# Designs tried in a protein design run: peptides against a protein of PDB entry 5ONS. Part 40

Target 1, 181 residues: chain A of PDB entry 5ONS
Amino acid sequence: MFKKFDEKENVSNCIQLKTSVIKGIKNQLIEQFPGIEPWLNQIMPKKDPVKIVRCHEHIEILTVNGELLFFRQREGPFYPTLRLLHKYPFILPHQQVDKGAIKFVLSGANIMCPGLTSPGAKLYPAAVDTIVAIMAEGKQHALCVGVMKMSAEDIEKVNKGIGIENIHYLNDGLWHMKTYK

## One batch from the design tools (peptide; made by RFdiffusion4, then SolubleMPNN)

Design b2_p13_3_s1 (from b2_p13_3, 6 letters changed)
Fold by OpenDDE base, seed 4:
Structure b2_p13_3_s1 (fold): chain B 181 residues (1-181), chain A 13 residues (1-13)
Amino acid sequence: as target 1 above (181 residues)
Amino acid sequence: SLEELLKELIEKA
């Protein structure tokens, strides 16, 4: 989603959300990520305005105090940014790729099934379309946010093709934004 | 730091 993304060229505008919209978004976030509920008040304090950074290709980034928290495309589901996920790693279920897959993930490549079933990888139960954090063998911080294109069960059985779609990865265009006020 | 982590991931990948 952000492989060719540049803040200067791809950000259109920024809008401040009204209270009713913020409430709706918070409810949606809790529905998508139930584990976030106890932490939502410190992630999105009531006293702080919530903004949407509108980008090309129908991408929207949710921000509070300049911090990039979540993003979505075409009003689809929200994804956490890696920066938020690093602070709250439990927001997403995890999958772990082997060491050999790291360089490909960091180039924006989708995660192939063998990279999830090989020694060094860890594949956890997850349904198709689940948003997941991609962990790397021997590392503590997620390097990618992805979407299961197959269930974990099917990845294990078929073990070929795209297992997880790469949505946002470390050092992509979104990562380089850092903040936006 | 996260920047150090990034370098580590890129260099040792």
Scores: peptide ipSAE 0.088, ipTM 0.758, DockQ to the pose 0.044
Fold by OpenDDE base, seed 2:
Structure b2_p13_3_s1 (fold): chain B 181 residues (1-181), chain A 13 residues (1-13)
Amino acid sequence: as target 1 above (181 residues)
Amino acid sequence: SLEELLKELIEKA
């Protein structure tokens, strides 16, 4: 989603949200990520304005105090930014890729099944279409946010093709935004 | 730092 993304070229505008809209978004976030509920007042304090950064290709980024929190495309599901996920790693279920897959993930490539079933990888139960955090062996911070294109069970059984779609990864265009006021 | 992590992942990948 952000492989060729550049803030200067791909951001269209920024809008401050009304209270009612913020409430609706918070409810959506809790629905998608139930574990975030106790932390939502910390992540999105009532006293702080919430903004949407509108980008090309129907991408919207939710921000508070310049911090990039979540993003979505074409009214689809919200994804946490890696920066938020690094602060709250429990927001998403995890999958772990082997060392050999790291360079490909960091180039924006989708995660192939063998990279999730090989030694060094860890495959956890997850249904298709689940948004997941992609971890690397021995690292505490996710390197990618992805979407399961197959269930964990099918990844193990089939063990070929795209297991997880790469949505947002370290050093992509979204990562480089850092903050937006 | 996360930047250091990035460098490590890239270099060791």
Scores: peptide ipSAE 0.071, ipTM 0.747, DockQ to the pose 0.042
Fold by OpenDDE base, seed 3:
Structure b2_p13_3_s1 (fold): chain B 181 residues (1-181), chain A 13 residues (1-13)
Amino acid sequence: as target 1 above (181 residues)
Amino acid sequence: SLEELLKELIEKA
């Protein structure tokens, strides 16, 4: 989603959200990520304005105090940014790729099934379309936010093709945006 | 730091 993204070229405008819209977004976030509920007031304090950075390709980034928190495309599901996920790693279920897959993930490539079934990988139960944090063997910080294109069960059985779609990865255009006030 | 992690991952890749 952000492989060729540049803040100077791909950001259109930034708007401050009304209270009613913020309430709706918070409810949606809790529905998508139930584990975030106890932390949401810390992530999005009531006294702080919430803004949407509108980008090309129908991408919207949710921000508070310049911090990039979540993003979505075409009013689809919200994804946490890697920067938020690093602060709250429990927001998403995890999947672990082996060391050999790291280079490809950091180039924006989708995660192929063998990279999730190898000895250095760890594959946890997850349904198709689940948003997941991609971990590297031996590392505590996620290198990618992805979406399960197959269930964990099917990844193990089929063991070929795209297992997880790469949505946002370390060092992509969104990562380099860092903040926006 | 996160920047250190990035450097490590890139160098190992």
Scores: peptide ipSAE 0.083, ipTM 0.755, DockQ to the pose 0.042
Fold by OpenDDE base, seed 1:
Structure b2_p13_3_s1 (fold): chain B 181 residues (1-181), chain A 13 residues (1-13)
Amino acid sequence: as target 1 above (181 residues)
Amino acid sequence: SLEELLKELIEKA
């Protein structure tokens, strides 16, 4: 989603949200990520304005105090940014790729099944379309936010083709955006 | 740090 993203070229505008809209978004976030509920008032304090940065390709980034928290495309599901996920790693279920897959993930490539089934990888139960955090062996911080394109069961059985779609990865255009006031 | 992690992942992958 952000492989060729640049703030100067791909951001259109920024709007401040109404209180009612913010409440709706918070409820949606809790529905998508139930584990975030106890932390949501810390992540999005009631006293702080919430903004949406509107970008090309129908991408919207939710921000509070300049921090990029979540993003979505075409009003689909929200994804946490890696920067938020690094602070709250429990927001998403995890999958772990092997060492060999890391360079491909960081190039924006989708994650192939063998990178999830080989030694050093860890594949946990997950249904198709589940948003997941991609981890690497021995690392505590996620390197990618992805979407399951096959179930964990099918990844193990078929073990070829795209297992997880790469949505947002470390060092992509969104990562380099850092903040937006 | 996050920068160290980035460097490690890029250089040692």
Scores: peptide ipSAE 0.099, ipTM 0.764, DockQ to the pose 0.043

Design b2_p13_3_s2 (from b2_p13_3, 8 letters changed)
Fold by OpenDDE base, seed 5:
Structure b2_p13_3_s2 (fold): chain B 181 residues (1-181), chain A 13 residues (1-13)
Amino acid sequence: as target 1 above (181 residues)
Amino acid sequence: SFEELLEQAIKAA
């Protein structure tokens, strides 16, 4: 989603959200990520305005005080940014890729099944379409936010093809955006 | 920065 993303070229505008819209978004976030509820007032304090940075390709980035928190495309599900995920690593369920897969993930490649089933990888139960944090063997911080394209069960059984779609990865265009006010 | 260190650590894996 952000492989060739550039703030200067791909941001269209920024709007401040109404209170009612913010409430709706917070409810959506809690539905998607139930564990976030106790932390939501810290992440999105009531006193702080919430903004949407609108980008090309129908991408929207939710921001508070310039911090990029979540993003979505075409009003689909919200994804946490890696920067937020690093602060709150429990927001997403995890999957771990082996060391060999790291360089490919960091180039924006989708995660192939063998990278999730090989020694050094850890595959946890997850259904298709689950948004997951991609962890690297031997590392403690997520390097990618992805979406399960196969269930964990099918990844193990089939063990070929795209297991997880790479949505946002460390050092991509969104990562380099850092803040937006 | 911390972010840079993280990036380098991940890439060096």
Scores: peptide ipSAE 0.086, ipTM 0.733, DockQ to the pose 0.048
Fold by OpenDDE base, seed 3:
Structure b2_p13_3_s2 (fold): chain B 181 residues (1-181), chain A 13 residues (1-13)
Amino acid sequence: as target 1 above (181 residues)
Amino acid sequence: SFEELLEQAIKAA
């Protein structure tokens, strides 16, 4: 989603959200990520304005105090940014790729099934379309936010093709945006 | 290398 993204070229505008809109977004986030509820007041304090950075390709980035928190495309599901996920690693269920897959993920490649079933990888139960944090063998921080294109069961059984779609990865255009006020 | 990039990115997080 952000492989060719540049803040100066791809941001259209930034709007401050009304209270009612913020409430709706918070409810959506809790629905998507039930485990975030106890932390949401810390992530999005009531006293702080919430902004949407509108980008090309119908991308919207939710920000508070300049921090990039979540993003979505075409009013689809919200994804946490890697920067938020590094602060709150438990927001998403995890999947772990082997060492050999790291360089490909960091180039924006989708995660192929063998990279999730090989020695060094760890595959946890997850349904298709689940948003997941991609962990790397031997590393503590997520390198990617992805979406299950196959269930964990099917990844193990079929072990061929795209297991997880790469949505946001370290050093992509969103990562380089860092903050926006 | 990509490994170095990962470490730098993590450090900057």
Scores: peptide ipSAE 0.078, ipTM 0.749, DockQ to the pose 0.037
Fold by OpenDDE base, seed 1:
Structure b2_p13_3_s2 (fold): chain B 181 residues (1-181), chain A 13 residues (1-13)
Amino acid sequence: as target 1 above (181 residues)
Amino acid sequence: SFEELLEQAIKAA
């Protein structure tokens, strides 16, 4: 989603949200990520305005105090930014790729099944379309936010093709967009 | 830091 993203070229505008809209978004976030509920007042304090940075290709980034928290495309599901996920790693279920897959993930490539089934990888139960944090062997922080394109069960059985779609990864255009006020 | 994390990730690639 952000492989060729540049803040100066791909941001259109920024709007401040009304209270009612913020409440709706918070409810949506809790529905998507139940584990975030006890932390949401810390992540999005009631006293702080919430903004949406509108980008090309129908991408929207939710921000508070300049921090980029979540993003979505075409009003689909919200994804946490890696920067938020690093602070709150429990927001997403995890999958772990082997050491050899790291270079491909960091190039923006989708995660192939063998990178999830090989020694050094850890594949946890997950249904198709689940948003997941991609961990890596020997790393403590997520390298990528992805979406399961196959169930964990099918990844193990088929073990060929795209297992997880790469949505947001370290060193992509969103990662380099540190803050926006 | 995030920058250190990124550097480590790049080196591991």
Scores: peptide ipSAE 0.093, ipTM 0.767, DockQ to the pose 0.046
Fold by OpenDDE base, seed 4:
Structure b2_p13_3_s2 (fold): chain B 181 residues (1-181), chain A 13 residues (1-13)
Amino acid sequence: as target 1 above (181 residues)
Amino acid sequence: SFEELLEQAIKAA
């Protein structure tokens, strides 16, 4: 989603959200990520304005005090940014790739099934379309936010093709954006 | 920055 993304070229505008809209978004976030509820007032304090940065290709980034928290495309599901995920790693279920897959993930490549079933990888139960954090063998912080294109069960038995779609990865255009006020 | 150090550590794997 952000392989060719650049803040200077791809940001259109920024809007401040009304209280009612913020409430709706918070409810959606809790629905998508139930474990975030106790932390949401810390992540999005009531006293702080919430903004959406509108970008090309129907991308929207949710921000508070300039911090990039979540993003979505075409009003689809929200994804946490890697920056937020690094602070709150429990927001997403995890999948782990082996050391050899790291360079491919960081190039924006989708995660193929063998990279999730090989020695050093760890595949956890997850349904298709689940948003997941991509971890790497020997690393503590997520490399990527992805979406399961197959269930974990199917990845194991088929072990061929795209297992997880790469949505947002470390050092992509969104990562380099850092803040937006 | 911490983020830069993290990026370097991950890329060096």
Scores: peptide ipSAE 0.091, ipTM 0.734, DockQ to the pose 0.048

Design b2_p13_3_s3 (from b2_p13_3, 7 letters changed)
Fold by OpenDDE base, seed 4:
Structure b2_p13_3_s3 (fold): chain B 181 residues (1-181), chain A 13 residues (1-13)
Amino acid sequence: as target 1 above (181 residues)
Amino acid sequence: SLEELLEELIEKA
Protein backbone atom coordinates (compact mmCIF):
# COMPACT_ATOMS: atom_id res chain seq x y z
CA MET B 1 0.00 0.00 0.00
CA PHE B 2 2.89 2.38 0.76
CA LYS B 3 5.67 1.04 -1.46
CA LYS B 4 5.51 4.06 -3.77
CA PHE B 5 4.07 6.40 -1.16
CA ASP B 6 5.66 9.79 -0.54
CA GLU B 7 4.34 12.27 2.00
CA LYS B 8 5.04 15.31 -0.14
CA GLU B 9 3.41 13.91 -3.24
CA ASN B 10 0.66 11.67 -1.92
CA VAL B 11 -0.87 13.58 0.99
CA SER B 12 -3.82 15.70 -0.11
CA ASN B 13 -5.14 17.30 3.05
CA CYS B 14 -5.86 16.86 6.74
CA ILE B 15 -9.23 17.20 8.44
CA GLN B 16 -10.19 17.36 12.09
CA LEU B 17 -12.98 14.98 13.02
CA LYS B 18 -16.09 15.92 14.94
CA THR B 19 -16.92 14.19 18.22
CA SER B 20 -19.61 11.92 16.79
CA VAL B 21 -17.29 10.62 14.09
CA ILE B 22 -14.53 9.99 16.63
CA LYS B 23 -16.94 7.99 18.76
CA GLY B 24 -17.88 5.86 15.79
CA ILE B 25 -14.26 5.23 14.91
CA LYS B 26 -13.39 4.26 18.48
CA ASN B 27 -16.24 1.76 18.50
CA GLN B 28 -15.06 0.34 15.20
CA LEU B 29 -11.50 0.01 16.52
CA ILE B 30 -12.72 -1.87 19.58
CA GLU B 31 -14.76 -4.16 17.36
CA GLN B 32 -11.77 -4.88 15.13
CA PHE B 33 -9.24 -5.07 17.97
CA PRO B 34 -10.96 -6.00 21.24
CA GLY B 35 -7.67 -6.01 23.14
CA ILE B 36 -7.21 -2.31 22.51
CA GLU B 37 -10.19 -1.21 24.63
CA PRO B 38 -8.34 -0.73 27.95
CA TRP B 39 -5.64 1.26 26.17
CA LEU B 40 -7.75 3.39 23.86
CA ASN B 41 -8.01 6.32 26.28
CA GLN B 42 -4.25 6.76 26.40
CA ILE B 43 -3.86 6.15 22.67
CA MET B 44 -6.67 8.59 21.85
CA PRO B 45 -7.14 10.89 24.87
CA LYS B 46 -10.52 12.61 24.96
CA LYS B 47 -8.91 16.04 25.28
CA ASP B 48 -6.92 15.63 22.07
CA PRO B 49 -8.32 16.26 18.60
CA VAL B 50 -8.42 13.37 16.15
CA LYS B 51 -7.46 14.05 12.56
CA ILE B 52 -7.60 12.18 9.28
CA VAL B 53 -4.78 12.66 6.82
CA ARG B 54 -6.26 12.14 3.36
CA CYS B 55 -3.93 10.63 0.81
CA HIS B 56 -4.07 9.55 -2.79
CA GLU B 57 -5.52 6.17 -3.71
CA HIS B 58 -8.26 6.65 -1.12
CA ILE B 59 -5.87 6.14 1.80
CA GLU B 60 -6.74 7.75 5.14
CA ILE B 61 -4.46 7.94 8.17
CA LEU B 62 -5.90 8.48 11.65
CA THR B 63 -3.71 10.75 13.80
CA VAL B 64 -3.70 12.18 17.33
CA ASN B 65 -1.19 14.88 18.28
CA GLY B 66 0.65 14.21 15.06
CA GLU B 67 1.10 10.52 15.86
CA LEU B 68 0.07 8.18 13.07
CA LEU B 69 -2.12 5.52 14.67
CA PHE B 70 -4.24 3.70 12.11
CA PHE B 71 -4.86 3.75 8.39
CA ARG B 72 -7.42 2.43 5.94
CA GLN B 73 -8.09 2.37 2.23
CA ARG B 74 -11.43 2.92 0.50
CA GLU B 75 -13.15 3.02 3.88
CA GLY B 76 -12.17 -0.58 4.54
CA PRO B 77 -10.90 -1.97 7.84
CA PHE B 78 -8.42 -0.03 9.93
CA TYR B 79 -4.84 -1.22 10.19
CA PRO B 80 -2.51 -0.13 12.98
CA THR B 81 0.69 1.61 11.96
CA LEU B 82 3.89 -0.21 12.82
CA ARG B 83 4.81 2.65 15.13
CA LEU B 84 1.64 2.10 17.16
CA LEU B 85 2.01 -1.66 16.97
CA HIS B 86 5.53 -1.43 18.39
CA LYS B 87 4.09 0.29 21.46
CA TYR B 88 1.13 -2.09 21.71
CA PRO B 89 2.23 -5.36 20.12
CA PHE B 90 -0.86 -7.22 21.32
CA ILE B 91 -3.23 -5.25 19.08
CA LEU B 92 -2.82 -7.82 16.32
CA PRO B 93 -2.40 -11.56 16.28
CA HIS B 94 1.11 -12.54 15.27
CA GLN B 95 2.70 -14.64 12.57
CA GLN B 96 6.44 -15.23 12.39
CA VAL B 97 8.55 -15.57 9.26
CA ASP B 98 11.97 -17.17 9.10
CA LYS B 99 15.16 -15.13 8.80
CA GLY B 100 15.36 -15.69 5.07
CA ALA B 101 12.03 -13.99 4.45
CA ILE B 102 13.04 -10.71 6.12
CA LYS B 103 14.68 -9.12 3.08
CA PHE B 104 11.67 -9.92 0.91
CA VAL B 105 9.19 -8.53 3.42
CA LEU B 106 11.24 -5.34 3.67
CA SER B 107 11.07 -5.00 -0.10
CA GLY B 108 7.29 -5.02 0.08
CA ALA B 109 6.84 -8.58 -1.14
CA ASN B 110 3.91 -10.70 -0.04
CA ILE B 111 4.70 -13.50 2.38
CA MET B 112 4.78 -16.86 0.67
CA CYS B 113 3.59 -19.98 2.44
CA PRO B 114 7.03 -21.62 2.78
CA GLY B 115 8.25 -18.61 4.74
CA LEU B 116 5.55 -19.35 7.31
CA THR B 117 5.99 -23.12 7.55
CA SER B 118 9.79 -23.45 7.48
CA PRO B 119 12.05 -23.93 10.50
CA GLY B 120 12.36 -20.63 12.30
CA ALA B 121 8.86 -19.56 11.32
CA LYS B 122 5.83 -19.82 13.58
CA LEU B 123 2.34 -20.11 12.15
CA TYR B 124 -0.52 -19.46 14.54
CA PRO B 125 -4.21 -20.19 13.98
CA ALA B 126 -5.87 -17.42 11.98
CA ALA B 127 -8.75 -17.16 9.54
CA VAL B 128 -8.51 -15.75 6.05
CA ASP B 129 -8.73 -11.93 5.92
CA THR B 130 -7.35 -11.57 9.46
CA ILE B 131 -5.05 -8.57 9.89
CA VAL B 132 -1.81 -9.81 11.45
CA ALA B 133 1.53 -8.57 12.71
CA ILE B 134 4.46 -10.14 10.91
CA MET B 135 7.27 -10.98 13.28
CA ALA B 136 10.70 -12.26 12.33
CA GLU B 137 12.75 -15.06 13.80
CA GLY B 138 14.93 -13.65 16.56
CA LYS B 139 13.38 -10.18 16.47
CA GLN B 140 11.08 -8.53 19.01
CA HIS B 141 9.41 -5.86 16.87
CA ALA B 142 7.01 -6.42 14.00
CA LEU B 143 8.44 -5.67 10.58
CA CYS B 144 5.15 -5.76 8.69
CA VAL B 145 1.38 -5.51 8.96
CA GLY B 146 -0.36 -7.97 6.68
CA VAL B 147 -3.60 -9.72 5.82
CA MET B 148 -4.08 -13.47 5.76
CA LYS B 149 -4.89 -14.49 2.19
CA MET B 150 -5.27 -18.09 3.30
CA SER B 151 -6.19 -19.53 6.66
CA ALA B 152 -3.31 -20.78 8.77
CA GLU B 153 -4.67 -24.27 8.26
CA ASP B 154 -4.64 -23.91 4.49
CA ILE B 155 -1.16 -22.37 4.53
CA GLU B 156 0.08 -25.47 6.30
CA LYS B 157 -1.74 -27.85 3.97
CA VAL B 158 -1.16 -26.17 0.61
CA ASN B 159 2.20 -24.60 1.50
CA LYS B 160 2.58 -22.70 -1.76
CA GLY B 161 1.48 -19.32 -3.06
CA ILE B 162 0.71 -16.15 -1.19
CA GLY B 163 -0.08 -16.78 2.45
CA ILE B 164 -0.13 -13.20 3.70
CA GLU B 165 -0.47 -9.95 1.77
CA ASN B 166 2.08 -7.29 2.71
CA ILE B 167 0.22 -4.08 3.55
CA HIS B 168 2.68 -1.95 5.57
CA TYR B 169 6.35 -2.71 6.28
CA LEU B 170 9.36 -1.15 7.97
CA ASN B 171 10.97 1.61 5.94
CA ASP B 172 8.03 2.05 3.57
CA GLY B 173 6.48 5.43 2.79
CA LEU B 174 4.20 5.39 5.82
CA TRP B 175 7.09 4.57 8.15
CA HIS B 176 9.02 7.56 6.83
CA MET B 177 6.22 9.99 7.65
CA LYS B 178 6.93 9.55 11.40
CA THR B 179 4.52 12.34 12.41
CA TYR B 180 1.96 14.62 10.78
CA LYS B 181 0.43 17.63 12.56
CA SER A 1 16.13 2.12 19.40
CA LEU A 2 13.70 1.47 16.59
CA GLU A 3 16.07 3.17 14.19
CA GLU A 4 18.85 0.84 15.25
CA LEU A 5 16.51 -2.11 14.84
CA LEU A 6 15.62 -0.97 11.35
CA GLU A 7 19.27 -0.63 10.43
CA GLU A 8 19.96 -4.07 11.79
CA LEU A 9 17.11 -5.62 9.82
CA ILE A 10 18.14 -3.91 6.61
CA GLU A 11 21.80 -4.77 7.04
CA LYS A 12 21.20 -8.41 7.87
CA ALA A 13 18.46 -8.90 5.33
Scores: peptide ipSAE 0.073, ipTM 0.745, DockQ to the pose 0.043
Fold by OpenDDE base, seed 2:
Structure b2_p13_3_s3 (fold): chain B 181 residues (1-181), chain A 13 residues (1-13)
Amino acid sequence: as target 1 above (181 residues)
Amino acid sequence: SLEELLEELIEKA
């Protein structure tokens, strides 16, 4: 989603949200990520304005105090940014790729099944379409936010093709935004 | 190297 993304060229505008809209978004976030509920007042304090950064290709980024929190495309599901995920790593279920897969993940490539079943990888139960944090063997922070294209069970059984779609990865265009006021 | 970049990025996160 952000492989060729540049803030200067791909951001269209920024809008401050109304209270009612914020409430709706919070409810949606809790629905998508139940584990975030106890932390949502900390992540999105009532006293702080919530903004949407509108980008090309129908991408929207939710921000508070300049911090990039979540993003979505074409009214699809919200994804946490890696920066938020690093602060709250439990928001998403995890999958771990082996060391050999890291370079491909960081190039924006989708995660192939062998990278999730090989020694050094860890595959955890997850249904298709689940948004997941991609961890790397020997690393403590998520490298990528992805979407299961196959269930964990099918990844193990089939063990070929795209297991997880790469949505947002370290050092992509979204990562480089850092903050936005 | 890739490892150096990864560590740098992780430290900045």
Scores: peptide ipSAE 0.340, ipTM 0.879, DockQ to the pose 0.038
Fold by OpenDDE base, seed 5:
Structure b2_p13_3_s3 (fold): chain B 181 residues (1-181), chain A 13 residues (1-13)
Amino acid sequence: as target 1 above (181 residues)
Amino acid sequence: SLEELLEELIEKA
C-alpha cells in the first residue's frame, strides 16, 4: 500500500473529525481490535482532536497529535501503523517469518508460504483476511502489518504461493512520514 | 531502538 508512497507527493489534505465521527471510528476500532478497548482513551485522548490525512488511492490515515495511528483504504478495515503497533504489540495477532524472509518483507513483497513454515518461522492459527503483525525470527518488533491470504491451516498444507499480503512494512512510505500535523 | 533495529534489518537485507 505504501511502497510507492511519498508524503509530499501523495498526501492530499487533512481534516479534523467531528465528535460523532470519532465515536463511530472508535467503535469500529474496538470491533476490529477488541483488545484495544482499555487503551483507546490513552491512544486517542478525548481532549485531543482526531484528524484524517487523506492520501491518493483512497488512503486515509487516522492521526492524533500528529501521531499516525491507523490507516485504511477505500473505507475498508483499519490497520494499525507499525509505530502504534510497536507501542501496543498486542493489538494484532502475530505471525513470525524466518530470517530469510526479512529482506523480502522489507522490500514490500508479499509473504510466501515457505517463509511461514520453515525453521525459524512460527505460524499461529488465523483465518483468511485476518490482519496480522509480522514478526521475524529473533526480533521483538513487528516488521510488517499484513493480511492473511490463506488460513494458517492452508499455508501449512499447500505451502506454496502468497500466504500473507504485505500491507505496511518498516521503511515504507508510511513509516517515513513519522508524524503529520 | 527502533531505528537501530531498522538499520540492522536493512543492513542484513
Scores: peptide ipSAE 0.109, ipTM 0.777, DockQ to the pose 0.042
Fold by OpenDDE base, seed 3:
Structure b2_p13_3_s3 (fold): chain B 181 residues (1-181), chain A 13 residues (1-13)
Amino acid sequence: as target 1 above (181 residues)
Amino acid sequence: SLEELLEELIEKA
């Protein structure tokens, strides 16, 4: 989603959201990520304005105090940014790729099934379309936010093709935005 | 190395 993204070229404008819109977004976030509910008040304090950074390709980034928290495309599901995920690593279920897959993930490539079934990988139960944090063998921080294109069960059985779609990865265009006020 | 690159980027988080 952000492989060729640049803040100077791809951001259109930034708007401050009304209270009613913020309430709706918070409810959606809790529905998508139940584990975030106890933390949502410190992530999005009531006293702080919530803004949407509108970008090309129908991308919207949710921000509070300049911090990039979540993003979506075409009013689809929200994804956490890696920067938020690093602070709250438990808000997504995890999947682990082996060391050999790291270079491909960091180039924006989708994650192929063998990279999730190898001895250095760890594959946990997850349904198709689940948003997941991609961990690397031997590392403590997520390097990618992805979406399951197959269930974990099917990844193990088929063991070929795209297992997880790469949505946002370390050092992509969104990562380089860092903040937006 | 790839390990070093990842660690560098993680430090910027």
Scores: peptide ipSAE 0.334, ipTM 0.878, DockQ to the pose 0.038

Design b2_p13_3_s4 (from b2_p13_3, 8 letters changed)
Fold by OpenDDE base, seed 1:
Structure b2_p13_3_s4 (fold): chain B 181 residues (1-181), chain A 13 residues (1-13)
Amino acid sequence: as target 1 above (181 residues)
Amino acid sequence: SEEELLEALIAAA
């Protein structure tokens, strides 16, 4: 989603959200990420305005005090930014790739099944379309936010093709934004 | 730091 993304070229505008819209978004976030509820007040304090940075290709980034928190495309599901995920790693279920897959993930490549079934990888139960944090052996912080394109069960059985779609990864265009005010 | 983490990940890739 952000492989060819540049803040200067791909951000259109920024809008401040009304209270009612913020309430709706918070409810959506809790539905998607139930574990976030106890932390949502410090992530999105009531006294702080919430903004949407609108980008090309129907991408929207949710921000508070300039911090990039979540993003979505075409009003689909919200994804946490890696920067938020590093602070709150429990927001997403995890999958772990082997060390050999790291360079490909960091190039924006989708995660192939063998990288999830090989020694050093850890594949946890997950349904297709689940948004997941991509970890790597020996690393504490997520490398990537992805979407299961196959169930964990099918990844193990088929073990070929795209297991997880790479949505947002370290050093992509979104990572380089850092903040936006 | 986040930058140090990124550098370490890139170097190890």
Scores: peptide ipSAE 0.055, ipTM 0.749, DockQ to the pose 0.045
Fold by OpenDDE base, seed 4:
Structure b2_p13_3_s4 (fold): chain B 181 residues (1-181), chain A 13 residues (1-13)
Amino acid sequence: as target 1 above (181 residues)
Amino acid sequence: SEEELLEALIAAA
């Protein structure tokens, strides 16, 4: 989603959200990520304005105090930014790729099934379309936010093809935005 | 820092 993304060229505008819209978004976030509820007041304090940065290709980034929190495309599900995920790693369920997959993930490649079933990888139960944090063997912080293209069960059974779609990864265009005020 | 983390992850890849 952000492989060719550049803030200067791909951001269209920024809008400040009304209270009612913010409430709706918060409810949606809790629905998507139930574990975030106790932390939402910390992540999105009531006193702070919430903004949406509108980008090309129907990408929207939710921000508070310049911090990039979540993003979505075409009004689909919200994804946490890696920056937020690093602060609150429990927001997403995890999957772990082996060391050999790291370079490919950081190049924006989708995660192939063998990278999730090989020694060093850890595959946890998850349904198709689940948004997941991609962890790496021997590393503490998530490398990528992805979406299960197959269930964990099918990944193990088929063990061929794209297991997880790479949505947002370290050093991509979104990562380089850092802040937006 | 976040930048340090990134560099460390990349270097270890």
Scores: peptide ipSAE 0.063, ipTM 0.751, DockQ to the pose 0.048
Fold by OpenDDE base, seed 2:
Structure b2_p13_3_s4 (fold): chain B 181 residues (1-181), chain A 13 residues (1-13)
Amino acid sequence: as target 1 above (181 residues)
Amino acid sequence: SEEELLEALIAAA
């Protein structure tokens, strides 16, 4: 989603949300990420304005105090940014790729099944279409936010093809935005 | 820092 993304070229505008809209978004976030509920007042304090950065390709980035928190495309599901996920790693279920897969993930490549079934990888139960944090062998922080294109069961059984779609990864265009005020 | 983390991850790739 952000492989060729550049803040200067791909951001259209920024809008400040009304209170009612913010409440709706918070409810959506809790529904999508139940574990975030106890932390949401910390992540999105009531006193702080919530903004949406509108980008090309129907991408929207939710921000508070300049911090990029979540993003979505075409009003689809919200994804946490890696920066938020690093602070709250429990927001997403995890999958772990082996060391050899790291360079490919960081190039924006989709995660192939063997990278999730090999020694050093850890495959956890997850249904297709689940948004997941991609961890790596020997690394503490998530490398990528992805979407299961196969269930964990099918990844293990078939062990061929794209297991997880790479949506947002370290050093992509979204990562480089850092903040937006 | 986040920058250091990124550099470390890239270097290890």
Scores: peptide ipSAE 0.059, ipTM 0.748, DockQ to the pose 0.046
Fold by OpenDDE base, seed 5:
Structure b2_p13_3_s4 (fold): chain B 181 residues (1-181), chain A 13 residues (1-13)
Amino acid sequence: as target 1 above (181 residues)
Amino acid sequence: SEEELLEALIAAA
């Protein structure tokens, strides 16, 4: 989603959200990520305005005090930014790739099934379309936010093709955006 | 730091 993303060229505008819209978004976030509920007032304090940075390709980035928190495309599901995920690693369920897959993930490549079934990888139960944090063997912080294109069961069974779609990864355009006031 | 993490991950890739 952000492989060739550039803040200067791909951001259209930024709008401040109404209170009612913010409440709706918070409810959506709790629905997607139930574990976030106790932390949401810390992540999005009521006293702080919430903004949406509108980008090309119908991408929207949710921000508070310039911090990039979540993003979505075409009003689909919300994804946490890696920067937020690093602070709150429990927001997403995890999958782990082997050390050999790291360079490919960091190039924006989708995660192929063998990288999730090989020694050093750890594949946890997850349904298709689940948003997951991609961890790597021997690493503490998530490398990537992805979406299961196959269930964990099917990844193990078929073990061929794209298992997880790479949505946002370290050093991509969103990572380099850092903040937006 | 986040920058250090990024560099370390890139170098180890």
Scores: peptide ipSAE 0.063, ipTM 0.758, DockQ to the pose 0.046

